# Ledger of designs, part 2: peptides against a protein of PDB entry 3H8D

Target 1, 122 residues: chain A of PDB entry 3H8D
Amino acid sequence: DMKRQQRFFRIPFIRPADQYKDPQNKKKGWWYAHFDGPWIARQMELHPDKPPILLVAGKDDMEMCELNLEETGLTRKRGAEILPRQFEEIWERCGGIQYLQSAIESRQARPTYATAMLQNLL

## One batch from the design tools (peptide; made by RFdiffusion4, then SolubleMPNN)

Design b2_p17_2_s2
Fold by OpenDDE base, seed 5:
Formats: sequence, structure tokens, C-alpha cells
Structure b2_p17_2_s2 (fold): chain B 122 residues (1-122), chain C 122 residues (1-122), chain A 17 residues (1-17)
Amino acid sequence: as target 1 above (122 residues)
Amino acid sequence: as target 1 above (122 residues)
Amino acid sequence: SHHHQELLELAEELEKE
């Protein structure tokens, strides 16, 4: 449904092991989310110590945000919301297109705005 | 074409009459643009001294930005790009939905992402 | 458009202040 608003968010996180370290020793990660209406369609995690994690609805539901958009409070968190391109740029850089495509082809992806856009592109 | 990137921009402007006044006497206006791919789909202008101006592709081409997105330099201007909702919130508040709807019904609107979204909503 | 270019220039000037 093209009526659903597409909203993107990013928040930093610190590794649990670094939580109590000095600021200079806290390595920052990044949590990204794409919400297709109230529900998450894609999630992405950047880490200072390991490869990015990519997640897509349907395939990775158990590893993705379980809260609807309102429940997350992201819309109320200053600086959390980002531009679509800010998400997509990182998504693409991390191989997200191929990841989602594979999920579609394997019939693991739940149809979302993301899948629709990709399928229009291919 | 849903493949086209939707990008939104806002820049302030000062009235020509205020250009040489003291900062406190420079009343700020705002220029908004929605680009559907390389071309502008909607334009909006907020003024401190008169009602908002709303413009839609097809109907108002002669009054709208004539440059393609790259030519504007907006993508390179810090702080110019805004979230879709930042545009839409103001657009709606200024009666943009009705304005675009009327342009569609009168067959004056050029088909754009904006017209498509509106027609999905109605 | 001329108006658009003017707006861009004005915005740039404002950012410098």
C-alpha cells in the first residue's frame, strides 16, 4: 500500500562491554530501521568490530525490532529520524539490495515497500 | 515511476526589501521543493507578510523552479534537504492536498509521484 | 528561474551571517 508512510531512523549504540569504559574507549555502533507504515521493513546494524548486519521483514522477523513504530518512541526522539537516502546509501553500501533480492527469490521476504521498490528496479 | 527518488528541500530567503536591514528586521521566508527524480513536482513558499504560495507541476510550471535537481545545487547545500514529512506537514497545513487535487481534477497537473500518492489516498 | 537563483543566493548569504 503506497499510502503507508516510509520513515527511517538511526540511533547509536555502545557495545555492552564498552558501557562502563571511558568515552574514548566506547566504540560506537549504529542501528538503522526502515518502517513501512507502522511496521519495520528493514533493519541494519553497523558495528565497529564486525561486518554489518542486514535484516528484512519476513526473513529475519525474530531478529528485528518487534515494536511498531509508535511503540519504539523513535518519532519522538530528537535526531533519530533520517532521510530515506541516508538509510539507502548505507543499505546499498552494505549489500542490502542483494540481501533483499535473495530474500525475495527464496520466498522469505514479506512484501513491503522495500520489496516493491526493488522489484520495480529489477 | 516508483524508481525515482523523492527528495525534499527547504531554504530560507529574505525579502529583497529587508536585505540591507539589521538582522532583527530581516523577516524570513521559506522556499520548499519536492523533486520527483530530477524534476520538481511541488513547490511551496512561506512568507512573513502574505499567504503561502503552492505550486504543482503542470499547472504552475512557469512559476516553479526550472532547474533540474542537480542544477539547483540543493543536494550539495548543507541543511537544505529535509525529511519527506517536513515537507508534507507544511504542505498539508497550507492546503496543498486540496490544491493538488484541484489541479488533477482540472487536468492541469502533470503526473508525478505526488499525484500518484494523492490518488492512492482518495 | 531567476527567482530560484535569487532564493539560493539569499539562503547562502543568510547562512554566512
Scores: peptide ipSAE 0.020, ipTM 0.530, DockQ to the pose 0.057
Fold by OpenDDE base, seed 2:
Structure b2_p17_2_s2 (fold): chain B 122 residues (1-122), chain C 122 residues (1-122), chain A 17 residues (1-17)
Amino acid sequence: as target 1 above (122 residues)
Amino acid sequence: as target 1 above (122 residues)
Amino acid sequence: SHHHQELLELAEELEKE
């Protein structure tokens, strides 16, 4: 049901290799998530020194957050929730539209709000 | 080469759902890892309210730590490293021997120090 | 992975408590 609440989140992370370094030597990345109702539909990771990682439900389930939205605690983390456009802007810049489209064409993507919106766009 | 250094680690974690609760309401879990040289061979997760999670190289790569030992920073985390027996005791109690054995029999396990030791035991 | 990263971060937070 496309009446499910679409919610988007972003949290920073430090690479494990930098975790115990001095703060000035910790390179910050960004973790993004799109939840279609209780379950993640898209995940995106920005890293300081490697290409973005794009992940979509169905295709990349093993690499994505396995927790439902409530289990993540993200809704209770101040500043974690972002506007839809704040996610989409980065997603588009990273080639997310093409990535999701390819996942649909290969029949690897699970139907989500994201797949439906893409099909309406194309 | 079985001359690789076998090292074991344990770190506590709080469930994401409990992350922002008061300390008294945070249920603690435990994350365990066995590194056969630079790469993880076994991973184990103890949770306060669900069965243990057992993971072995080859079979469960997508669910396991993808970082090499140095990348994890675990060797630099005080108190994280544990004795071999401290890992094995929990592993055995959780049914790890049977789990690894089954992974070997199904030809899903990657050969590691752990697989070799099991085959010597049986 | 996200799971591993989350564990590391949560572990650090726990140790600070």
Scores: peptide ipSAE 0.024, ipTM 0.502, DockQ to the pose 0.071
Fold by OpenDDE base, seed 1:
Order: sequence, then structure tokens, then C-alpha cells
Structure b2_p17_2_s2 (fold): chain B 122 residues (1-122), chain C 122 residues (1-122), chain A 17 residues (1-17)
Amino acid sequence: as target 1 above (122 residues)
Amino acid sequence: as target 1 above (122 residues)
Amino acid sequence: SHHHQELLELAEELEKE
């Protein structure tokens, strides 16, 4: 519900193929997650050389983090937690509003804080 | 309403009497604010040598920031914005839940995101 | 308010030190 804490996280990643390259040749990606209480609501991945990946609960469960918030250890990882707007700005730029709306309309999205906010906005 | 962006800020301050003292003798205080959209909902002040100050919209308007969020410049101040939990942790430690609840019960509190969340929790 | 403006000014000075 609306009283659940909304928490957002971001961590960098390096592609496996770049792990052993010189620092200048390690292309950085970014992993983002939105947790609606203990449960993931949205996930996003920015890649240096391919389109962004957008994922929403209900539709994309098989591709999203299967761990609850506590199991991820993200709350204990320095610098991982970000502000809501830091997530939403990237989400919007990647077409996340349209993606989530389509998932709602197709009845694929599980109800979350994100779906509620979008439906209140439209 | 619930779709308004909730934003939290913290800035340090040094007492006027300590401004020209050696760094080791400058006692640091902290100013906190919660904005429910453009409008302030809660304010809090931590002092090095006196009790915390708690303020809620409606009850304490005369003592709170009179500027809307944009007028404060806080959104453009590096390091000022903090996570919701960073505000709430201090708010709770200072007795903010009881303070806000009392303001609601006495009909002094203006309805905000904070009042709604508290009423949904109780 | 004067108080709020003063706090913002003091915070800015602290960031420069």
C-alpha cells in the first residue's frame, strides 16, 4: 500500500568481457531497482552498447531480481541507495512511463506503488 | 495528494557566536525540512546545546520556512537533498511521531503527506 | 525568513572551508 517505504538503488557493473581489460577499455553499465517495501516493483539496466532494459513486476518477474530487499544487501551497500527522482529521471528518459502503462493495459503488471502512481497521474 | 513528490533536505549551521572561533570550537547544528510538493510539511532543527525543535505545517507556520521549495534554492544546493529515511530516522528519535499526532488530534495540523501517512499507520 | 537565509549562508560557507 501507500504506507510502504519506497526505496531506490543503483549499482555499476562491468561486462564480463571487459573485466580483464585495461581501465580505459572497461565500459560501465548501470543497474537500477525500485523496491515497494520489501518487494521489487521496477528494474532498469543501462548498457554502454545496447538499448536500456526496462522491467516491471508481474510482467517481467523471470528477468528481475528474485531476492527481497533484505536479501539483496543493497541497504547495507554504501552509495547504492538513490533518491526517487534519480531513478524516475532515467526511467522517464528510457520510456518507462509508456512501458508500465502498456503492461497495466495488457493486464501483465502486478499492482505496485508504481502502478498506483501512474494510474493516479493519468 | 499522494502523487506529489516528497523531498527532504538537510543543511548544517554554525551558531553566530561560534562563527569566528577556531574550527575545533565551532559546534555544528542541523536544519531539516520535508517538502510535500512545493509546500513544506515538516521542519526540524538539531542543536548542539539545546533540545531539538520540531515543527509541523498548520501548527507552526510562523516558525517554519515561509518559502516554497523553488524559492529556497535547496534543489540546487549540492548535498542538501537527503533520502526520506534519513529524515524520518531523526524525526522519530526526536519524538516527531508523537508531536505530529498531537497536532492532528488538537486540530492544529494542516493536512499533508505526513499527516496522511501517520493516520494510515495508526 | 532571516533565519532560513542565514542558515543557507552558513551552510555555503561551511562547504567552502
Scores: peptide ipSAE 0.020, ipTM 0.515, DockQ to the pose 0.058
Fold by OpenDDE base, seed 4:
Structure b2_p17_2_s2 (fold): chain B 122 residues (1-122), chain C 122 residues (1-122), chain A 17 residues (1-17)
Amino acid sequence: as target 1 above (122 residues)
Amino acid sequence: as target 1 above (122 residues)
Amino acid sequence: SHHHQELLELAEELEKE
């Protein structure tokens, strides 16, 4: 069902080790999610001091948000929702196209809006 | 190195879906961790509306806390640290002994203080 | 999951600052 609503979210986080430091010493990370209808299709995490983490449905289910969209409360969190391009720009910069393509080719990726879009692009 | 310090922690969490509800409607879950030195050996999660989650090092690495103890900031979080028995009591009630034993027998468990203790018990 | 909850909680803390 490619008619499912595509929704994207971003929330900041501070590393646990920095939680009790002064504000100037708190390095912000970023958590991103793409929901294809009620279910997460892609996730990524940007960290201040390590490589980005890319995750795709089917391949990385155990490392991704296990809650459906409604259960996350993200739709009710002010400022969390972002535009599709705001997600895709970062996804592309982090090598997300190659990552997702590899997951498809290895038969690990679950069919999603994201997999369909990639197959249309390449 | 069985001389590593064994430290146990517990923190509460509210389900994302309950975050924006009134206090009376927030059902509390509990996250537990056992660290064998700097590395997590066991983890469990108690939820108000679903079965407990049990996780052991080696088998469940991708679902467990990926931060070492220092990186978690748990040692600096007031009230987070608990006694060994406070962890073990819940672990046992949740079937943790059987879970860990099965992980050992399947060759999935990484050697930890927890695996050693189980082998001494059984 | 713990990771998800931690992220949400940390985000809430940041909003208060």
Scores: peptide ipSAE 0.025, ipTM 0.525, DockQ to the pose 0.071

Design b2_p17_5_s1 (from b2_p17_5, 6 letters changed)
Fold by OpenDDE base, seed 3:
Structure b2_p17_5_s1 (fold): chain B 122 residues (1-122), chain C 122 residues (1-122), chain A 17 residues (1-17)
Amino acid sequence: as target 1 above (122 residues)
Amino acid sequence: as target 1 above (122 residues)
Amino acid sequence: SMPPEPEPLPPEPPPPP
């Protein structure tokens, strides 16, 4: 289980309302994902004009990426893959530790690498 | 044990004989490291004019980094940390799988994340 | 319906070094 490759990705997103605007008028958000093997374990969205969105597997499955890692094409997208720390730094800043902890305590979180790591820190 | 953070680094090196030469006459090599938690698990050196060097913990300890990860300062050096795949791609090309396998089979390799991953593939 | 995956914007080319 902890033998699964942990992979992290970040891609920019543009709001639907800005898609056809000039580049200067497009506010970029950032979509982040942590994949624990083939499946998403954590997702995070940074928006230019609303609070960050934090999502964890088991709790937020309906709001998270349903595609397996290979189906996303993220592994083939140059510049999409990021270092673990580049994900974790933003996750921590957004309150991701508390969010995941609450999901574990409420028994809403599916067991992942993320839940296992958090449980080792507590 | 597999809970340890796997971190990968790459830094350029210049041969001692080229240190005082003009930049245009300095042939750069590349030093690579895989740290399994605080300790180096694999090391690799790409040279401009000799074969790659592959080193694995337990077998090649005397030729490998003796410093723990924090003591290296690599975590603080911008651009030194690389993605796992950026290490593994070069490792594979240099025959690292066979090198590590031989070290395991001869009982020279210390157990690391690298040995555990290889043993899962075989 | 999940909101459409935001079309992954092509990564801005890394700034030239």
Scores: peptide ipSAE 0.033, ipTM 0.591, DockQ to the pose 0.056
Fold by OpenDDE base, seed 5:
Structure b2_p17_5_s1 (fold): chain B 122 residues (1-122), chain C 122 residues (1-122), chain A 17 residues (1-17)
Amino acid sequence: as target 1 above (122 residues)
Amino acid sequence: as target 1 above (122 residues)
Amino acid sequence: SMPPEPEPLPPEPPPPP
C-alpha cells in the first residue's frame, strides 16, 4: 500500500567484545532498518570485521527487529532517521537487491514496500 | 507509479531586497521541493514576512521549478536533501493538504505521488 | 560455539527526559 510511510534508520552499534574497551578501541558497526509503516521490512548490519548482514521480512523475522516502529523509539532518537537513499545506497552495495529477489523467488519474503519496489524494477 | 523515487529538498533563500544587505539583516526564507522521480510534484516557500506559498504540479507549473532533479543540482548540494517528514510536516502546517485537494477537485493537479497519497487518505 | 550474538535490538530509546 502506497499509504504506508517508508522510514529509514541508522544507529551505531558496538560489538559486544568491545563494549568495555576504551572508546578508541571500539569498532563501530552500523545497524540499518527500513520500516514499511509500523513494521520492519528490511534490516542491515554493517560490521567492521565481517560481511554485511542483510535481512528481509518474512524470511528473517527471527533475526530482525520484532518491535514496531513506535516501540523502537527510533523516531525519537536524534540522528537515527536517514534518507531513503542513505539506506538504499548501502543496501544495493551489500547485494540487497539479489538477497531480496532470492527471498521473493523462494517465497520466503513477506510482501512489503521493498518487495513491491523490486517487483517493479524487474 | 511506486517505481519513482520520492525526494525532498530544502534550501534557504534570501529575499531579493536583502541580497546586498549585511548578513545580519538578511531574513532567510526556505524553499522546499518534493520531486516525484525526475520532476517536481510540490513546491513550498516559507517567507519571513509573508504567507507561505504552496504550489502543486499541473496547477502551478509556471511558478514551479521547471528543471528536472538532476538539472537542479539539489542532489549534489550538501544539506539540501531532507526527510519526507521534514517536508510533509511543514506542508501540512501550511495547509498543503487542502491546497492539493482543491487542485485535484478542480482538475488542475497533475497526477503525482502527492496526488495519489492524498487520494489514499480521503 | 557461543550462539551468534542476538542481532542488536535497536538500543532501547533512552527514556524520555
Scores: peptide ipSAE 0.027, ipTM 0.606, DockQ to the pose 0.044; fails the geometry check
Fold by OpenDDE base, seed 1:
Structure b2_p17_5_s1 (fold): chain B 122 residues (1-122), chain C 122 residues (1-122), chain A 17 residues (1-17)
Amino acid sequence: as target 1 above (122 residues)
Amino acid sequence: as target 1 above (122 residues)
Amino acid sequence: SMPPEPEPLPPEPPPPP
């Protein structure tokens, strides 16, 4: 439903194994989220030493943030919120369009703003 | 219609009278725009030496950006796009809620995403 | 075992006022 507020977030994460290393030896990853209203629609993780992780609602619910948007505190975290294009640019580069399309075709994707937008593009 | 993409922009402007002055004597103002899909819904101008200007679609069409979003080039201007809250925070501080409400009550405001949101709040 | 959600870096404490 295009009526829900779409909000996008990005936060850095440090690998657990690097948590106790010196700053120069800590490689930062990036956690990205797209919220379709109160619920997560897409999640993406960039890692310094492994392939990107792509997650979509319905298919990957058990691997995605289970908190609603308000519970995450992301809206209160300074610098966490990003523009839609800042998410989509990385999503596209990581093969997110194909990933979401495949989830729709397999009937694994829950209907979200992201699924609706893709269906309008194709 | 909550289905249209809401996009917000901010650009600095220099007063015409200061254009030829030294950089230290140039006071920057700020121009803000809210686009409800391709069309402007709200505009706001912060000036260094006069009150804020508030403009809403329907009421202030002749004083607002007459270009559609694509024609403005704002989407292509690096750093021009801002988060919704970055617009709304300034809008609220400048009395934009009351300004828009008065425009709705007088039947001067064109229906936009902004008018719909205000009607849901009140 | 679900891979541990990478703990988001604890929010950098807001710079002291």
Scores: peptide ipSAE 0.032, ipTM 0.564, DockQ to the pose 0.054
Fold by OpenDDE base, seed 4:
Structure b2_p17_5_s1 (fold): chain B 122 residues (1-122), chain C 122 residues (1-122), chain A 17 residues (1-17)
Amino acid sequence: as target 1 above (122 residues)
Amino acid sequence: as target 1 above (122 residues)
Amino acid sequence: SMPPEPEPLPPEPPPPP
């Protein structure tokens, strides 16, 4: 449904292994999400010490947020919501276009707003 | 085309009549725009001393921004672009739903993303 | 764990005249 609202979020995260470390040893990452209506379409994780993680619905469901948008509470988190371009700029830099394209070509990607947009660019 | 990007902008404005007044006499308003792809779909003006102005494409074209999105330079103005909800919250408070509904019913509204969304809510 | 709350978006600047 082309009428689904596209919403983007960014939040800092601390790795589970760092949760109980001293504050100086808690490396902040950044968690990004694109929701196509109630369900996550893309997820991205920026880490200070490893390559970016790119995840797309259908291919990476087991590694992505399992909660629907309302369950995440992201819409109620002040400052969590970002502009589409704030997501896309980072996604592009991380090789997200190529990652999603490969997922489409391999039939691993679930159809989302993101897959539809990419297919229009190609 | 359901694939058009929806982009929202907010900018302060000074009324033409106040442009050459002393700074204390320059009442700041707020100009809001919803662009459905390259063309404005809705415009809203908040004033400190008069009722909000609500404008919808097709009905109010002569009072709305005549420039396409790229011509406005809004996409290049740092901080001009806002979240959809930042527009919609004010639009709702100003009676924008009822205004657009009446424009649709009177056949004055041009079909836009905004008209399509409203028709899905009714 | 779900990530913590993000920073608020900066205010928008006015369009050109």
Scores: peptide ipSAE 0.036, ipTM 0.588, DockQ to the pose 0.136; fails the geometry check

Design b2_p17_7_s1
Fold by OpenDDE base, seed 2:
Structure b2_p17_7_s1 (fold): chain B 122 residues (1-122), chain C 122 residues (1-122), chain A 17 residues (1-17)
Amino acid sequence: as target 1 above (122 residues)
Amino acid sequence: as target 1 above (122 residues)
Amino acid sequence: SLEEILKLAEEIEKENE
């Protein structure tokens, strides 16, 4: 379990409303994912015009990526994979620690590498 | 132990003999390191004009980086940190699996994350 | 969905080529 590969990904997205606008008017959002082995543990969305969205496995399954890592094709997408710290830095900045902690305390979080690490931190 | 952060780094180096040559004549090598927590587990050197050098903790301590991760400053060097696969791809290509396996079998390898993963593979 | 995001990402990549 703790031996599962921890992998992190980031991909940009354009808002649907900006799809057909000039390039300069296409504001990019960012979709982030942490996979604990084949399954997503955390998801994060940075938007150009609204607050970030934080999601954790167990609590937010219905709003998160339903595909396993292999199904996503992310491992084959050039530039998609990022370093752990590149994810964690944003996660922390967005209040992810508190978000995950609350999910654990409410017993909504599914145990993942992320939950285990946070419990070690506290 | 298996909870230690696995971090990988790559930095270029210029051969001592090429230090004062024109830029076009400075052939770059590459220095790679895998840190299992604060301590180096594997080191690899790609040379422009000779075979790669593979080193594993326990066996090759005298030839490896003696500094802990923090002492190296690698974590603060922009562009130095690389993805696990970026290290492993080169490691595999250079025969690192066989090298580490032999070190384990000869009881020369110090247990690291790398040795544990290899033992799981076999 | 991820599929939608991936599609949008691909469009971004194409525009940057």
Scores: peptide ipSAE 0.064, ipTM 0.556, DockQ to the pose 0.061; fails the geometry check
Fold by OpenDDE base, seed 1:
Structure b2_p17_7_s1 (fold): chain B 122 residues (1-122), chain C 122 residues (1-122), chain A 17 residues (1-17)
Amino acid sequence: as target 1 above (122 residues)
Amino acid sequence: as target 1 above (122 residues)
Amino acid sequence: SLEEILKLAEEIEKENE
C-alpha cells in the first residue's frame, strides 16, 4: 500500500445572498478542505458574520464535500492548494482540535490521517 | 509533546564560480530542504551539470544545513516555502527513497519524520 | 455544495483580474 497523500485546499466564496451585490457588499468567506488521499478528512468554512464551521469525516459527511479529490478539480485550480500549516493554523484557531477530539471520543469520527495525527499529539 | 511541523523549502542558487558571470553564463541550481520541526531532516541539491545531491540527517550532517529553521530565515523568505509534494516528487525522481532506505538499513540515518514515513510506506 | 462554492470562487477571481 502506498501512503496516502495529504493535501489541503482553500477557496474563497461569496454567500449566495451577496452574489449579485456590488463588490463592497460582498462579504467573502473561505472554504477549506483537507484531503486524505482521494477523500476529504476535514472541512472548514470561515464566514464574515457567523462562527466558523468545522466538519470532520464520519460525523459530518452530509455537510461535507461529497466529491473525491479528482472530481473537485481543486488540484487543477490555480492557487487553491495551500500548505498544511495554512490549514492547520486556522483549524486550531477555530477550535478544530477540540472538535475533532470530541468526534473521536464519541465514536463519530471516521478514522483518517487527521484522527491519527491528533491521537499522536494528545 | 507537540507534534513537529514538517516544512519544505526551495531556493535557487548560482554556483560560486558563476557568481560574477553574466546571467547567460550563470547555471542555476536548486537547493531543497525538509525540516522536521526546527531541524533539517533531508536536503537535496539539483545541479545543471552534475548528478543530484541527496542528503539525510545523521548520515550527511557535515554536508547539510547547519542552521536550525529559524536561523535560516527561510520562513521569512518570499517564495521559499513549498508544498510537501513539491519536495517529494523531486526526491523520488532523484532516488531519494532508495538513498534514505539505505541510510536506515546501514544505521547511518538519524530518526526523523522522513525515516518514519518511509518505514510506514515499505 | 462545493460546486456552488467553486463557482463563486471563479467569480471572485474574475473580479480581481
Scores: peptide ipSAE 0.069, ipTM 0.587, DockQ to the pose 0.066
Fold by OpenDDE base, seed 4:
Structure b2_p17_7_s1 (fold): chain B 122 residues (1-122), chain C 122 residues (1-122), chain A 17 residues (1-17)
Amino acid sequence: as target 1 above (122 residues)
Amino acid sequence: as target 1 above (122 residues)
Amino acid sequence: SLEEILKLAEEIEKENE
């Protein structure tokens, strides 16, 4: 069986309040996604003025991107795709390991590549 | 001192996954806001596929609309403004009284028209 | 929403060109 391709994406966003301000006054946020094949496994949002948001499949389905990878168009967006480590470094800094671990222990996480990797690490 | 005008708004939204589907297949969500003068006091989001979201000033500032009322353009959007009771009925059904009460008791809520009304009711 | 984020991202990219 061919293993699902792991693909990672990052796109910037501007706060609605900053949208019409001068470029220097537009503070960027960052939206991250990890797709395990066609389906999102993890989502992460960095904000200029609030704590990071971490989301994992199964637990946070209703707060995460509901589109499959193809529907997002991310694969066609220039500069959107990032390296695995570019996602993982931020994920780790934001406490993602502990967050996902807790989701597994509480039986809220859906099995994904991410859950498998965590179990191999711990 | 002239009391701040209480204004209420409601706008629909479509899930990203449904945006390009036939109209009959587009399930609407609803975004509600209560403004106490220029500043948001309460926000409420109804979703077709997840529980309602309730948000109150002070406690949930970073998840709520960051724009003042004028910046939102809601006052100029035809059909956006609703009657107070149209907001309150949904708020009550969603457990908004208990939510706001808890926010006050935990000292997380910012004083607003909404907090004052709650204190008068209880 | 993702759609809103994507739109904002496009605007940012245009401003940087």
Scores: peptide ipSAE 0.061, ipTM 0.503, DockQ to the pose 0.082
Fold by OpenDDE base, seed 3:
Order: C-alpha cells, then sequence, then structure tokens
Structure b2_p17_7_s1 (fold): chain B 122 residues (1-122), chain C 122 residues (1-122), chain A 17 residues (1-17)
C-alpha cells in the first residue's frame, strides 16, 4: 500500500581498522535505509574507500537489514532520521535508479513504494 | 594451505531496540568468526530471541564479513580472540557440522581449513 | 555488518567500565 509512511534514516559507521585510531584518522562511512511502512525497501552504504553499496528489497534481502522498523530502534535514535530528499539525492548519485530498474526488469525486486515510484517515473 | 594460522573471535552485540534500555533489559547476542589465515572461513551469530545464523565461505560470502583479518581490527581488540574450542563448541551445538557438510556436498563451499577438517572427520 | 557489531560492542564495553 502506497499510503504507508515512508521514513528514511542515516547513521555513521567507522571502519573496524580505524576503531583505535585518533579521531582525525577515523574515516566515516554512512549507512542509509528507506522504510516503506514497517519494512525496509532500500538500503545503501557509503564507504570512505570503496564503491557504494546499493540494495533493494526482494533482490538483496539476505544482505539488508532484517529487522522491521520498530526493532531497529532507529525511530528512537536522535539524529538518525533524515528527509526523503537527503536519501534520494545520494541514491540517485550512486546509480540507484538504474539499480532498482534492473531489479524490476529481472523480476528480482519485491514491490515497494520505491518500485512503484520508479514505474510511475519511467 | 592448512598450515595457515587458525584464529577465532567473539564479540557481543545488543539488539537495536534494546540500545536505550537499562543494562538489565539489554539482551546480548554474540558474533563469532573463524579466520583461516587472513580470510574468514566460518561465521556465526547467536541471538537472544531468534535462531542462530551459520555462514560458511563460498556459500555465504555476501552475508559474511568481507574484510580480511587485518582490516577487521579484531586482533587489536582486547578480549575478542577466543580459543578454537570456544568456537567449535558453539558451532557444533548449532548444527554447524551438518551445515558445512551440506555446503560441501552441494559444491557451494569454498575450500578452507574448516572444509578440510570436516572431510578428514567424515 | 561487522561495523555495526563493532559499534554495538563499543557501547557495551563503555557500559561495563
Amino acid sequence: as target 1 above (122 residues)
Amino acid sequence: as target 1 above (122 residues)
Amino acid sequence: SLEEILKLAEEIEKENE
């Protein structure tokens, strides 16, 4: 149902090898998630030294967050929630539109708000 | 090469939903890894409220730690390294022998110290 | 991911110190 609330989150992470370095030597990555109602629809990860990771529901379930929105605690984590455009801008820049399109065409994508929006756009 | 050093690690995690609860209300899970030289051979996760997750190299690469041993920082994390038996006891209890055996038989497993040991045992 | 686990582990360690 496209009437479900769409919520977006971002949290930083540090590379394990940088964990014990001084703050200025710790390069941050960013974990992003799009929840379509209670369930994740898209996930992406920005890394300081390797290509971004894009994941979409259905295709990449085994690699994506398996917790529903309430289980994640993200709604209670101060500063974690972001605006839709803050997610979409990064998603688009990383080639997310093409990635999701490919997943739809190959019948790997689970229908979500994201798949519906893309199908309306194209 | 079976002469590579076998190293085992364990680190705790808490459920995201428990992050902001009092200590007595935070149920801990446990992340385990077996490294065959620089590369991960087996991974498992004990959760406080769901079935354990077992992963083996080759079959489950996309779900396992993708960092080599040095990149993980585990060798520098105090208290993370455990004895072989501390890993194997949990692995066996969780059905790891059968899981790895199945991966070998289906030709999904990448050869590791773990696959070699199992093939010698059976 | 490992990064998430390590982050959570750090939080646990801080609470136990």
Scores: peptide ipSAE 0.030, ipTM 0.504, DockQ to the pose 0.089

